# Peptides against a protein of PDB entry 3LCN, part 4

Target 1, 96 residues: chain A of PDB entry 3LCN
Amino acid sequence: QYTENLKVIVAEKLAGIPNFNEDIKYVAEYIVLLIVNGGTVESVVDELASLFDSVSRDTLANVVQTAFFALEALQQGESAENIVSKIRMMNAQSLG

## One batch from the design tools (peptide; aimed at target 1 E47)

Design b1_p10_3 (made by RFdiffusion4)
Pose (drawn by RFdiffusion4):
Structure b1_p10_3 (pose): chain A 96 residues (1-96), chain P 10 residues (1-10)
Amino acid sequence: as target 1 above (96 residues)
Amino acid sequence: LEELKEYLEE
């Protein structure tokens, strides 16, 4: 199963949203459950937009798309640690 | 899932 890894990956992505004052663990769990229950990028983004009005649609879509791409990479055998490392790099915008 | 949604709406 990839659910536990995907929650950690989504939480790392959420940690990169500036001034996102929310319980990251629970938001990540919510996104992962929506996806596991058959959600699409649109349906998950729409659900998140109603909950988190301060965040732009493009930012939310970016988080959800990252979750779908990460699930595919996990199914393709990429380690969760490597995926988290790429997200940290994207969040920091630095090769360092 | 609904309980978690209610928590997030608080």

Design b1_p10_3_s2 (made by RFdiffusion4, then SolubleMPNN; from b1_p10_3, 3 letters changed)
Fold by OpenDDE base, seed 5:
Structure b1_p10_3_s2 (fold): chain B 96 residues (1-96), chain A 10 residues (1-10)
Amino acid sequence: as target 1 above (96 residues)
Amino acid sequence: LEELREKLRE
């Protein structure tokens, strides 16, 4: 269940990237796949950077770090809906 | 990044 919720959460984060011209669902799925298979922030960012040169490394790092934080929140009992809402608000306020 | 963590944990 964490995996599926995390996909939704990551997709919401990706939706906040301006001029992002990739399949959000696919990229979210790929990020989650890398994470659950033992990826670190660094390794996942490296992988994504090699695939999507139109997105800055910093932006990718922000997305990936958000995913890891979201996973922690899920494990702590936070609902996916609440996390998505928070990310949506962050998207509207720009990335921190 | 720590701020982001706190936002998600609130």
Scores: peptide ipSAE 0.065, ipTM 0.680, DockQ to the pose 0.026
OpenDDE base, seeds 1, 2, 3, 4: peptide ipSAE 0.058, 0.060, 0.048, 0.053; ipTM 0.683, 0.686, 0.675, 0.678

Design b1_p10_3_s3 (made by RFdiffusion4, then SolubleMPNN; from b1_p10_3, 4 letters changed)
Fold by OpenDDE base, seed 2:
Structure b1_p10_3_s3 (fold): chain B 96 residues (1-96), chain A 10 residues (1-10)
Amino acid sequence: as target 1 above (96 residues)
Amino acid sequence: LEELRRKLRE
C-alpha cells in the first residue's frame, strides 16, 4: 500500500517540474522502486541524474527528498491524499 | 531540506 501511495505522491511532485518531458508515471515508479530496494537519497539522485540530464540535480534531489519525507509521513499515519494535497500546493507555490 | 520537512509536517 505504501508503495502505490508513494508512486502517486512522487508523480504529483514530478508534475510540478516545468518542462519535464519524461514519463511521470514511469519515473515515479522507478524512484519508488529504487527507494524500496534500499536506495538512499544520494544513490537515487545519482541514478536519476545519470539518466535525466535535462533536469537539474537540485530538482532531482528535491523530488527524492520529498519521496523520503512522504514515506515517513505515510509511516506516521498521514494519508496519501493529504500528502498529495500538500505537494500540489507546493508545486503551485514553486511555479508562481 | 528542513523547509521541505516542515511543509510536509504542516
Scores: peptide ipSAE 0.060, ipTM 0.663, DockQ to the pose 0.026
OpenDDE base, seeds 1, 3, 4, 5: peptide ipSAE 0.057, 0.046, 0.048, 0.048; ipTM 0.664, 0.664, 0.662, 0.660

Design b1_p10_4 (made by RFdiffusion4)
Pose (drawn by RFdiffusion4):
Structure b1_p10_4 (pose): chain A 96 residues (1-96), chain P 10 residues (1-10)
Amino acid sequence: as target 1 above (96 residues)
Amino acid sequence: NSSLYESLLS
């Protein structure tokens, strides 16, 4: 199963949103459950937009798309640690 | 689905 790994990956992505003052672990769990229950990028983004009005649609779509891409990479055998490392790099915008 | 989010917070 990839659910536990995907929650950690989504939480790391959420940590990169500036001034996102929410409980990251619960938002991640919510996103992962919506995807596991058959959600699409659109349906998940629409659900998130009603909950989090301060965040632009493109930012939310970026989080959700990252969740779908990460689930595919996990199914392709990529380790969750490597995926988290790429997200940290994207969040910091630095190779360092 | 919003009620699912509230249940996670409770």

Design b1_p10_4_s1 (made by RFdiffusion4, then SolubleMPNN; from b1_p10_4, 5 letters changed)
Fold by OpenDDE base, seed 5:
Structure b1_p10_4_s1 (fold): chain B 96 residues (1-96), chain A 10 residues (1-10)
Amino acid sequence: as target 1 above (96 residues)
Amino acid sequence: MKELYEELLK
């Protein structure tokens, strides 16, 4: 139910990564796919790290954790639009 | 990490 919103949210988070060389939509879709298939933060990070060496493991972990927290926020009634706005602000304030 | 969660729910 939250899959499509989560894709948008994760894409917004990925857009904040400097020098990101991968397709944002593709990676966001893949992250969400792994999560809805029962992935954990650790297992999803492991999978992504094996596929994308252009992004640090720590950066991937930050993205994946954000996705899980966003999913919880959606389930608790927070709107996707508000979550996206918050992430956009976080991206703008993030150093590196 | 907890701060991020709280921020998203704020």
Scores: peptide ipSAE 0.318, ipTM 0.839, DockQ to the pose 0.027
OpenDDE base, seeds 1, 2, 3, 4: peptide ipSAE 0.313, 0.317, 0.309, 0.314; ipTM 0.836, 0.838, 0.835, 0.838

Design b1_p10_4_s2 (made by RFdiffusion4, then SolubleMPNN; from b1_p10_4, 6 letters changed)
Fold by OpenDDE base, seed 4:
Structure b1_p10_4_s2 (fold): chain B 96 residues (1-96), chain A 10 residues (1-10)
Amino acid sequence: as target 1 above (96 residues)
Amino acid sequence: SLELYQKLLE
């Protein structure tokens, strides 16, 4: 269930990226897939950077790190809804 | 990989 919640969380984070021209749901799914298959922050960022050169590496790193922190938060018992709410508020301050 | 990502879009 963590994977499905994480997809929602990552999608919310991606939604904060201005002028992001990719399908957010599928990018979120891809990020989570990489993570659950042993990806690290560095390796996932490298993969995303190779695919989406229109987004800065720092922005991608911010997304990926958020995913890893969110996974830990879920494991510690925080609800997906609470995590999404926090991210939504953070998105009010533009990413990039 | 790009190929894997593209497969997710299908």
Scores: peptide ipSAE 0.249, ipTM 0.816, DockQ to the pose 0.912
OpenDDE base, seeds 1, 2, 3, 5: peptide ipSAE 0.242, 0.249, 0.241, 0.239; ipTM 0.812, 0.816, 0.813, 0.811

Design b1_p10_4_s3 (made by RFdiffusion4, then SolubleMPNN; from b1_p10_4, 5 letters changed)
Fold by OpenDDE base, seed 2:
Structure b1_p10_4_s3 (fold): chain B 96 residues (1-96), chain A 10 residues (1-10)
Amino acid sequence: as target 1 above (96 residues)
Amino acid sequence: SRKLYEELLK
């Protein structure tokens, strides 16, 4: 259940990246796969940076860190809906 | 890797 919720959460975060040309759902699925198979923030960022050079490393790091924080929040009992809502608001704020 | 990523999209 956490895996599926995390995919939705990561997709919401990716949707906030302007001019991102990759399929959001595919990238979210890949990020979650890396995380659940033992990836660290650093290793996942390195992987994504090698794939998507059009996105800054800082932006990728922000996405990945958000994913790890979201996973911890889910494990602590926060609802996926609440996490998605927070990310949606943050996306709107970052875009002005 | 790009290859792995693309394989997952199948």
Scores: peptide ipSAE 0.284, ipTM 0.837, DockQ to the pose 0.757
OpenDDE base, seeds 1, 3, 4, 5: peptide ipSAE 0.280, 0.280, 0.279, 0.276; ipTM 0.834, 0.834, 0.834, 0.832

Design b1_p10_4_s4 (made by RFdiffusion4, then SolubleMPNN; from b1_p10_4, 5 letters changed)
Fold by OpenDDE base, seed 1:
Formats: structure tokens, sequence, C-alpha cells
Structure b1_p10_4_s4 (fold): chain B 96 residues (1-96), chain A 10 residues (1-10)
């Protein structure tokens, strides 16, 4: 269930990126796939940067770090709904 | 990889 919840969480984070032209659901699925298969923050950022050069590395790093923090939060017992709510609020504040 | 990512789009 963690992987499915994480996909939803990552999708919410990606939705905050302005002018992001990729399919959010597919990108979220790919990020989770990379994490599940042993990716680190750095390796996942490198992978995404190789695919999406129109998005800054800092923005990608922010997304990926959020994914790893969310995974830790899920493992600690926080609900996916709570995490999504936090990300939604952060998206409304800034991401640029 | 690009190939793996694109396979998810199918």
Amino acid sequence: as target 1 above (96 residues)
Amino acid sequence: SKAIYESLLA
C-alpha cells in the first residue's frame, strides 16, 4: 500500500510545478519505481534530470526529497491524506 | 532510463 500512496503523494507534489508538461501520473509512477528499486535521492534526481531538461535540478531535487520524506512518514504511521494535505498547502505557497 | 520511462507511457 505504501507504493500506491506514495504515487498519489508524488503526483500531488508534481502538480505544484508550474509549466510542467509531462504526464504527472506517469512521472510519479516512475519516481516510485526508481525508489522501490533502490534509488537514492541523488540517483533518482540524476535519472529525472536526464529525462526532463526543461525542469531545474533544484526543482527535481525538491520533488525527490519530498518523496523520500513522505515514504519515511508513511512508515512512521502518518496517513497519506495528511501528507497530501501538507504538500497541497506547500504547493499553494511556493515551488517556482 | 528513457526506454523504461517510455514503456510506462504505453
Scores: peptide ipSAE 0.438, ipTM 0.884, DockQ to the pose 0.922
OpenDDE base, seeds 2, 3, 4, 5: peptide ipSAE 0.433, 0.435, 0.436, 0.437; ipTM 0.883, 0.883, 0.885, 0.884

Design b1_p10_5 (made by RFdiffusion4)
Pose (drawn by RFdiffusion4):
Structure b1_p10_5 (pose): chain A 96 residues (1-96), chain P 10 residues (1-10)
Amino acid sequence: as target 1 above (96 residues)
Amino acid sequence: TLATIKEKIA
């Protein structure tokens, strides 16, 4: 199963949103459950937009799309640690 | 918001 790994990956992505004052663990769990229950990028983004009005739609879509891409990479055998490392890099915008 | 999310998860 990839659910536990995907939660950690989504939490790392959420940590990169500036001034996102929310319980990251619970938001990540919510996103992962929506996806596991058959959600699409659109349905998950729409649900998040009603909950988090301060965050732009493009930012939310970016988080959700990352979750779908990460699930595919996990199914393709990429380690969760490597995926988290790429997200940290994207969040910091630095090769360092 | 957190309370709503916990309800939806439950």

Design b1_p10_5_s3 (made by RFdiffusion4, then SolubleMPNN; from b1_p10_5, 7 letters changed)
Fold by OpenDDE base, seed 3:
Structure b1_p10_5_s3 (fold): chain B 96 residues (1-96), chain A 10 residues (1-10)
Amino acid sequence: as target 1 above (96 residues)
Amino acid sequence: KKEEILEKLK
């Protein structure tokens, strides 16, 4: 029920990574797939790190952690639009 | 770090 919204949220988070040269939509979809199928932060990060070497493990961990907390926020009644807006602000702040 | 992410999403 939250999968499509979570894909949008994760994509927004990935879009904030400088020089990220992977397909954002594909990576976001894969992260959500792994989470829906019972992945943990550690197992999802391990999987992504094994597939993509263009992004540091720490950066991947930050993305995945954000996804799990976004899922919790959705379950608590927060709108996807509000979560996306907050992530966009965080992206802008991280870039300086 | 966990707390930081949670706080930013509030």
Scores: peptide ipSAE 0.022, ipTM 0.580, DockQ to the pose 0.028
OpenDDE base, seeds 1, 2, 4, 5: peptide ipSAE 0.021, 0.020, 0.021, 0.021; ipTM 0.574, 0.564, 0.586, 0.575; seeds 1, 2, 5 fail the geometry check

Design b1_p10_6 (made by RFdiffusion4)
Pose (drawn by RFdiffusion4):
Structure b1_p10_6 (pose): chain A 96 residues (1-96), chain P 10 residues (1-10)
Amino acid sequence: as target 1 above (96 residues)
Amino acid sequence: SAQERYDAVK
């Protein structure tokens, strides 16, 4: 199963949203459950937009798309650690 | 609602 890994990956992505004052672990779980229960990028983004009005739609879509891409990479055998490392790099915008 | 579903997760 990839659910536990995907929650950690989504939490790392959420940590990169500036001034996102929310409980990251619960938002990540919510997102992962919506995807596991058959959600699409649109349906998950729409659900999140009603909950988190301060965040732009493009930012939310970016988080959700990352969750779908990461689930595919996990199914393709990429380690969760490597995926988290790429997200950290994207969040920091640095190769360092 | 979206809020009720989210509160249930918490």

Design b1_p10_6_s1 (made by RFdiffusion4, then SolubleMPNN; from b1_p10_6, 4 letters changed)
Fold by OpenDDE base, seed 2:
Structure b1_p10_6_s1 (fold): chain B 96 residues (1-96), chain A 10 residues (1-10)
Amino acid sequence: as target 1 above (96 residues)
Amino acid sequence: SAKEKFEAVK
């Protein structure tokens, strides 16, 4: 139910990473796939870190943690549009 | 933290 919305949300988060040189839609899809298949923050970060060395582990952790919080918000009834807006604001406030 | 940042924009 939330997978497609979560893909959009995660993609928005990834778009805020400076010098990100991976395919955003591909990575967002993969993150969501790992989460809905029982991944934890730690296991998803480990998987991503093994595949992508262009992004720091801390940055990956921030993305994955945000995804889990966004999923919780969706489950609690917050709209995907509102969550995307929040993440866009977070990206604008980020220094890098 | 990511949680604090996410919640701060509510």
Scores: peptide ipSAE 0.397, ipTM 0.866, DockQ to the pose 0.027
OpenDDE base, seeds 1, 3, 4, 5: peptide ipSAE 0.393, 0.392, 0.397, 0.397; ipTM 0.860, 0.865, 0.862, 0.863

Design b1_p10_6_s2 (made by RFdiffusion4, then SolubleMPNN; from b1_p10_6, 5 letters changed)
Fold by OpenDDE base, seed 2:
Parts: structure tokens; sequence; C-alpha cells
Structure b1_p10_6_s2 (fold): chain B 96 residues (1-96), chain A 10 residues (1-10)
């Protein structure tokens, strides 16, 4: 599957969040776990918001939605390397 | 939106 690539992609997205106080690897792993086990954007955001209060709900929603789009891109044949590059560019141009 | 941002890059 695309689980391992998605973990890398989500971790890259999380790394762009200013003042993020949680373990990036842990949170990325958990997001991917929830997604591959049938989570929706809404349910995953709800779960994350219940566990972590250091990040706004809107920021969490942005991360989770990005993860779903990244997964779709992987399934459509886009390379993990290209997606990671996209995330890096998004991080560089995003406002806190 | 997150979708627009993701699709716009590259």
Amino acid sequence: as target 1 above (96 residues)
Amino acid sequence: SAKEKFEKVK
C-alpha cells in the first residue's frame, strides 16, 4: 500500500506548522493509521482535536485534508518524491 | 482551501 509514503508526506506537512509541540513522527503515524482504517476528514480531525490542543482545529483540518489529497495523488500514480516536494513548497509559502 | 493549495503546487 501507500502507508509508508503517506507517513513521510504527512510528516513533511506537520513540519511546516509553526510552534508545533507534538512528536511529528508519532502524529503522522497516527493520522495515517486513522485514514487507512476508514477515517474521514471529519472523524480524523475530531480524534486529533480530542488528543492535541496545541494546534488549532483549522490547522489540523488542513493537515488531514492534505493527507487525503496526497493519498489520492499516490493512487493516481504521482510519485511520493513529487508529492513531498509539493508539501515543501506549500510549507514555504504558507502563513502560520 | 487545502485542495487548491495542493493542486496549485507544481
Scores: peptide ipSAE 0.372, ipTM 0.853, DockQ to the pose 0.027
OpenDDE base, seeds 1, 3, 4, 5: peptide ipSAE 0.367, 0.361, 0.364, 0.368; ipTM 0.849, 0.854, 0.855, 0.856

Design b1_p10_6_s3 (made by RFdiffusion4, then SolubleMPNN; from b1_p10_6, 5 letters changed)
Fold by OpenDDE base, seed 2:
Structure b1_p10_6_s3 (fold): chain B 96 residues (1-96), chain A 10 residues (1-10)
Amino acid sequence: as target 1 above (96 residues)
Amino acid sequence: SAEDKFEAVK
C-alpha cells in the first residue's frame, strides 16, 4: 500500500547525497523492495554496501533508517507529500 | 541520528 509513496520518499532522500554515483530511482526501488520483503536496517545496509561503493556505509544507514521512519509515518497517517517536504528540509540542512 | 533529524522537521 505504501510502496510507491515510499519509493518517492527514499528517492528524495537519496537526491540529497552529494556526488551520488548511482541511479536514484533504481536504488530507491531496491531499498523499498528489500524493506517490504522483511529486511531490517542492518540487512538492507549490508546489501546496499555490498553493491555500491560510491557512498559510505554511514550514509547508507542514514538513508535506510530514514526510510523506515518514513514508513512508520505513512502507517500512522501522515501524507507522503508532507514527508517529502520534511525530507527536502533535511536535505537542505545536511547533505547526506 | 536519522530519527532525530526526521522528528526534528515533523
Scores: peptide ipSAE 0.273, ipTM 0.819, DockQ to the pose 0.028
OpenDDE base, seeds 1, 3, 4, 5: peptide ipSAE 0.269, 0.269, 0.267, 0.273; ipTM 0.818, 0.818, 0.817, 0.820

Design b1_p10_6_s4 (made by RFdiffusion4, then SolubleMPNN; from b1_p10_6, 5 letters changed)
Fold by OpenDDE base, seed 2:
Structure b1_p10_6_s4 (fold): chain B 96 residues (1-96), chain A 10 residues (1-10)
Amino acid sequence: as target 1 above (96 residues)
Amino acid sequence: SAKDKFEAVK
């Protein structure tokens, strides 16, 4: 139920990373896939770091952590639209 | 932290 919304949210987070050299939709989809299949922050970061060297491990961790918090917010009843707006504000305040 | 940032805009 939340997978498609989470993809949009994660994509928005990735879009805030300067000089991001990967396909945003592809990476967002993969992050969500790993999360819904039982991944943890650590395991998802490890997987992403092994595949993509264009972004730092810390940046990846920030993205993945944000995804988990966004998922929790969705599960608690917050709308995807509101969460996306929050991510945009975060991106405006900090680039990556 | 990512948590703090996410909660800060909540």
Scores: peptide ipSAE 0.386, ipTM 0.861, DockQ to the pose 0.028
OpenDDE base, seeds 1, 3, 4, 5: peptide ipSAE 0.383, 0.379, 0.383, 0.381; ipTM 0.861, 0.861, 0.856, 0.861

Design b1_p10_7 (made by RFdiffusion4)
Pose (drawn by RFdiffusion4):
Structure b1_p10_7 (pose): chain A 96 residues (1-96), chain P 10 residues (1-10)
Amino acid sequence: as target 1 above (96 residues)
Amino acid sequence: SLREEYLAKV
């Protein structure tokens, strides 16, 4: 199963949203459960937009799309650690 | 629902 890894990956992506004052672990769980229960990028983004009105739609879509891409990479055999490393790099905008 | 469970947590 990839659910536990995907939660950690989504949490790392959420940590990169500035001034996102929310319980990251619960938001990540919520996102993962919506995807596991058959959600699409649109349906998950719409659900998140109603909960988190301060965050732009494009930012939310970015988080959800990352979750779908990461699930695919996990199914393709990429380690969760490597995925998390790429997200940290994207969040920091630095090769360092 | 998933939404109600989430809202109960936060």

Design b1_p10_7_s1 (made by RFdiffusion4, then SolubleMPNN; from b1_p10_7, 3 letters changed)
Fold by OpenDDE base, seed 4:
Structure b1_p10_7_s1 (fold): chain B 96 residues (1-96), chain A 10 residues (1-10)
Amino acid sequence: as target 1 above (96 residues)
Amino acid sequence: SLRDEFLSKV
């Protein structure tokens, strides 16, 4: 399925968050687990906000929405590599 | 819970 690719994609997105002092791989794994277990953008953001109060809700929402869009893109046939590349470029352009 | 599992890793 797409879970492993989605973990990689979400990890790339998390890597763009400045001063994020968490294990990116584990956070990405948790986000994907929440999504595949029926989480919505709102419910996943709420969960993450309760865990990471140092990260803005907007930032968390951006991460989660990216995950959902990425999942849809994967289902539509886009490669994980392409999605990761796009996110990497976005990270490089971010102000923080 | 998923939270407990995650927190055990972090």
Scores: peptide ipSAE 0.168, ipTM 0.784, DockQ to the pose 0.971
OpenDDE base, seeds 1, 2, 3, 5: peptide ipSAE 0.167, 0.160, 0.158, 0.149; ipTM 0.784, 0.778, 0.778, 0.773

Design b1_p10_7_s2 (made by RFdiffusion4, then SolubleMPNN; from b1_p10_7, 4 letters changed)
Fold by OpenDDE base, seed 4:
Structure b1_p10_7_s2 (fold): chain B 96 residues (1-96), chain A 10 residues (1-10)
Amino acid sequence: as target 1 above (96 residues)
Amino acid sequence: SLRDKFLSKV
């Protein structure tokens, strides 16, 4: 299904967070697991916020919302490669 | 829990 592609996409988004001292692949996997198990933007953000005190809630919300949008985009037929490319460009433009 | 599984990897 879309879970593996979503992990890659979320990982790319997490890579844009400055000074994020976590294993990006594992965090991405956890986010996707929460989503596929019925998590909402709010519930997933709450979970992540409880784990990562050094990351702002806004940043976490941005990551999670991106994941949900990406899932919808995948379902609508957009390629994972295109989505990753967009996120990479956004990361390059971020102020931190 | 999922949290426990995740924390075991981190």
Scores: peptide ipSAE 0.202, ipTM 0.813, DockQ to the pose 0.971
OpenDDE base, seeds 1, 2, 3, 5: peptide ipSAE 0.200, 0.196, 0.200, 0.199; ipTM 0.812, 0.809, 0.811, 0.811

Design b1_p10_7_s3 (made by RFdiffusion4, then SolubleMPNN; from b1_p10_7, 3 letters changed)
Fold by OpenDDE base, seed 1:
Structure b1_p10_7_s3 (fold): chain B 96 residues (1-96), chain A 10 residues (1-10)
Amino acid sequence: as target 1 above (96 residues)
Amino acid sequence: SLRDEFLAKI
């Protein structure tokens, strides 16, 4: 259940990246796969940086850290809907 | 590999 919720959450975060022309669902799925297979923030960022050179390392790090924080929030009992809502608001604010 | 599977989708 956490895996599927995390995919939705990461997808919402990726949707906030301007000029990101990849399939968001596939990228979110890959990030979650890396995390559940023991990836660290550093290793996942390194992998993503090797694939998406048009996105800054800071932006990638922000996405990955958000995923790890979201996983912790889910484990602490916060709903996926609430986490998605927060990310959506953050995306809107960052685009302004 | 997982990477190859992902790359095949994009």
Scores: peptide ipSAE 0.254, ipTM 0.837, DockQ to the pose 0.876
OpenDDE base, seeds 2, 3, 4, 5: peptide ipSAE 0.248, 0.250, 0.253, 0.241; ipTM 0.833, 0.835, 0.837, 0.831

Design b1_p10_7_s4 (made by RFdiffusion4, then SolubleMPNN; from b1_p10_7, 4 letters changed)
Fold by OpenDDE base, seed 4:
Structure b1_p10_7_s4 (fold): chain B 96 residues (1-96), chain A 10 residues (1-10)
Amino acid sequence: as target 1 above (96 residues)
Amino acid sequence: SLRDEFLKKI
């Protein structure tokens, strides 16, 4: 199902955040959990911002929006592998 | 809460 793939995708996105000193797997799991339980971009960002004040709100919003876009992409038939690859490339570029 | 359970893991 999409939830497990989405966790992998979100984890890849989180891995692009410099100096993010949290367990990426668990944060990704929590984000997906919030989304599947009816969270919106705004509500999930608010939750994450309350937990991780060292990360900018814009960065958190980018992560969350990526999750929602990825979910839509999965529903449209794009593979998780393709989505992860795109994110990995974007992470590399953003760090430069 | 879900939040509490998550916080236990990090």
Scores: peptide ipSAE 0.238, ipTM 0.840, DockQ to the pose 0.945
OpenDDE base, seeds 1, 2, 3, 5: peptide ipSAE 0.235, 0.231, 0.231, 0.229; ipTM 0.838, 0.835, 0.837, 0.835

Design b1_p10_8 (made by RFdiffusion4)
Pose (drawn by RFdiffusion4):
Structure b1_p10_8 (pose): chain A 96 residues (1-96), chain P 10 residues (1-10)
Amino acid sequence: as target 1 above (96 residues)
Amino acid sequence: SAQERFDAVK
């Protein structure tokens, strides 16, 4: 199963949203459950937009799309640690 | 609603 790994991956992505004052672990769990229950990028983004009105749609879509891409990479055998490392790099915008 | 589903997760 990839659910536990995907939650950690989504939490790392959420940690990169500036001034996102929310309980990251619960938001990640919510996103992962919506996806596991058959959600699409659109349906998950629409759900999130009603909950988090301060965040732009494009930012939310970016988080959800990352969750779908990461689930595919996990199914393709990429380790969760490597995926988290790429997200950290994207969040920091640095090769360092 | 979206809020009720989110509260259930918390």

Design b1_p10_8_s1 (made by RFdiffusion4, then SolubleMPNN; from b1_p10_8, 5 letters changed)
Fold by OpenDDE base, seed 2:
Structure b1_p10_8_s1 (fold): chain B 96 residues (1-96), chain A 10 residues (1-10)
Amino acid sequence: as target 1 above (96 residues)
Amino acid sequence: SAKDKFEKVK
């Protein structure tokens, strides 16, 4: 499974959020847990929004959507390293 | 969208 790689990928995405005051590794782990246990974008966002008020729902949705796309890329054979590099580029281009 | 951003860098 791609669980460990996805944790790294999601953590990289979270690291791009300005003024994020939650533990990145903890949140990344929780997102991956919800996804691999059958969560949808909507249900995962709802769960995260109920736990964390430091980030907007839109920002959470962006993170979760990215996680699902990254998972699809992993399943299609793209390397975790390449996906992480892409997310770093996305973070650098993000206005916040 | 997140999809567009992710696909853009692929």
Scores: peptide ipSAE 0.340, ipTM 0.844, DockQ to the pose 0.028
OpenDDE base, seeds 1, 3, 4, 5: peptide ipSAE 0.337, 0.333, 0.336, 0.336; ipTM 0.842, 0.843, 0.843, 0.842

Design b1_p10_8_s2 (made by RFdiffusion4, then SolubleMPNN; from b1_p10_8, 3 letters changed)
Fold by OpenDDE base, seed 4:
Structure b1_p10_8_s2 (fold): chain B 96 residues (1-96), chain A 10 residues (1-10)
Amino acid sequence: as target 1 above (96 residues)
Amino acid sequence: SAEERFEKVK
């Protein structure tokens, strides 16, 4: 399945958040875990917001929505490498 | 922390 690729993708997205002091790998794993266990964009954002009050809700929503879009992209045949590249370019423009 | 919560959930 796409679980491991999704973790990599989400980690890349999280890496774009300035001054984010959490372990990116663990946060990515947690997000993916919530998603594969039936989480929605709203429920996952709510969970993350409760944990990271220093990050704006919009930023968290952007991360979570990216994860859901990435999952769909993977299912449609896009490579994880290509998705990561896109996210890296977006991060270079800024996130927050 | 995310790590702590993750450990409880998995």
Scores: peptide ipSAE 0.186, ipTM 0.800, DockQ to the pose 0.391
OpenDDE base, seeds 1, 2, 3, 5: peptide ipSAE 0.062, 0.066, 0.059, 0.048; ipTM 0.656, 0.649, 0.651, 0.662; seed 5 fails the geometry check

Design b1_p10_8_s3 (made by RFdiffusion4, then SolubleMPNN; from b1_p10_8, 4 letters changed)
Fold by OpenDDE base, seed 2:
Structure b1_p10_8_s3 (fold): chain B 96 residues (1-96), chain A 10 residues (1-10)
Amino acid sequence: as target 1 above (96 residues)
Amino acid sequence: SAKDKFEAVK
């Protein structure tokens, strides 16, 4: 139920990373896939770091952590639209 | 932290 919304949210987070050299939709989809299949922050970061060297491990961790918090917010009843707006504000305040 | 940032805009 939340997978498609989470993809949009994660994509928005990735879009805030300067000089991001990967396909945003592809990476967002993969992050969500790993999360819904039982991944943890650590395991998802490890997987992403092994595949993509264009972004730092810390940046990846920030993205993945944000995804988990966004998922929790969705599960608690917050709308995807509101969460996306929050991510945009975060991106405006900090680039990556 | 990512948590703090996410909660800060909540």
Scores: peptide ipSAE 0.386, ipTM 0.861, DockQ to the pose 0.028
OpenDDE base, seeds 1, 3, 4, 5: peptide ipSAE 0.383, 0.379, 0.383, 0.381; ipTM 0.861, 0.861, 0.856, 0.861

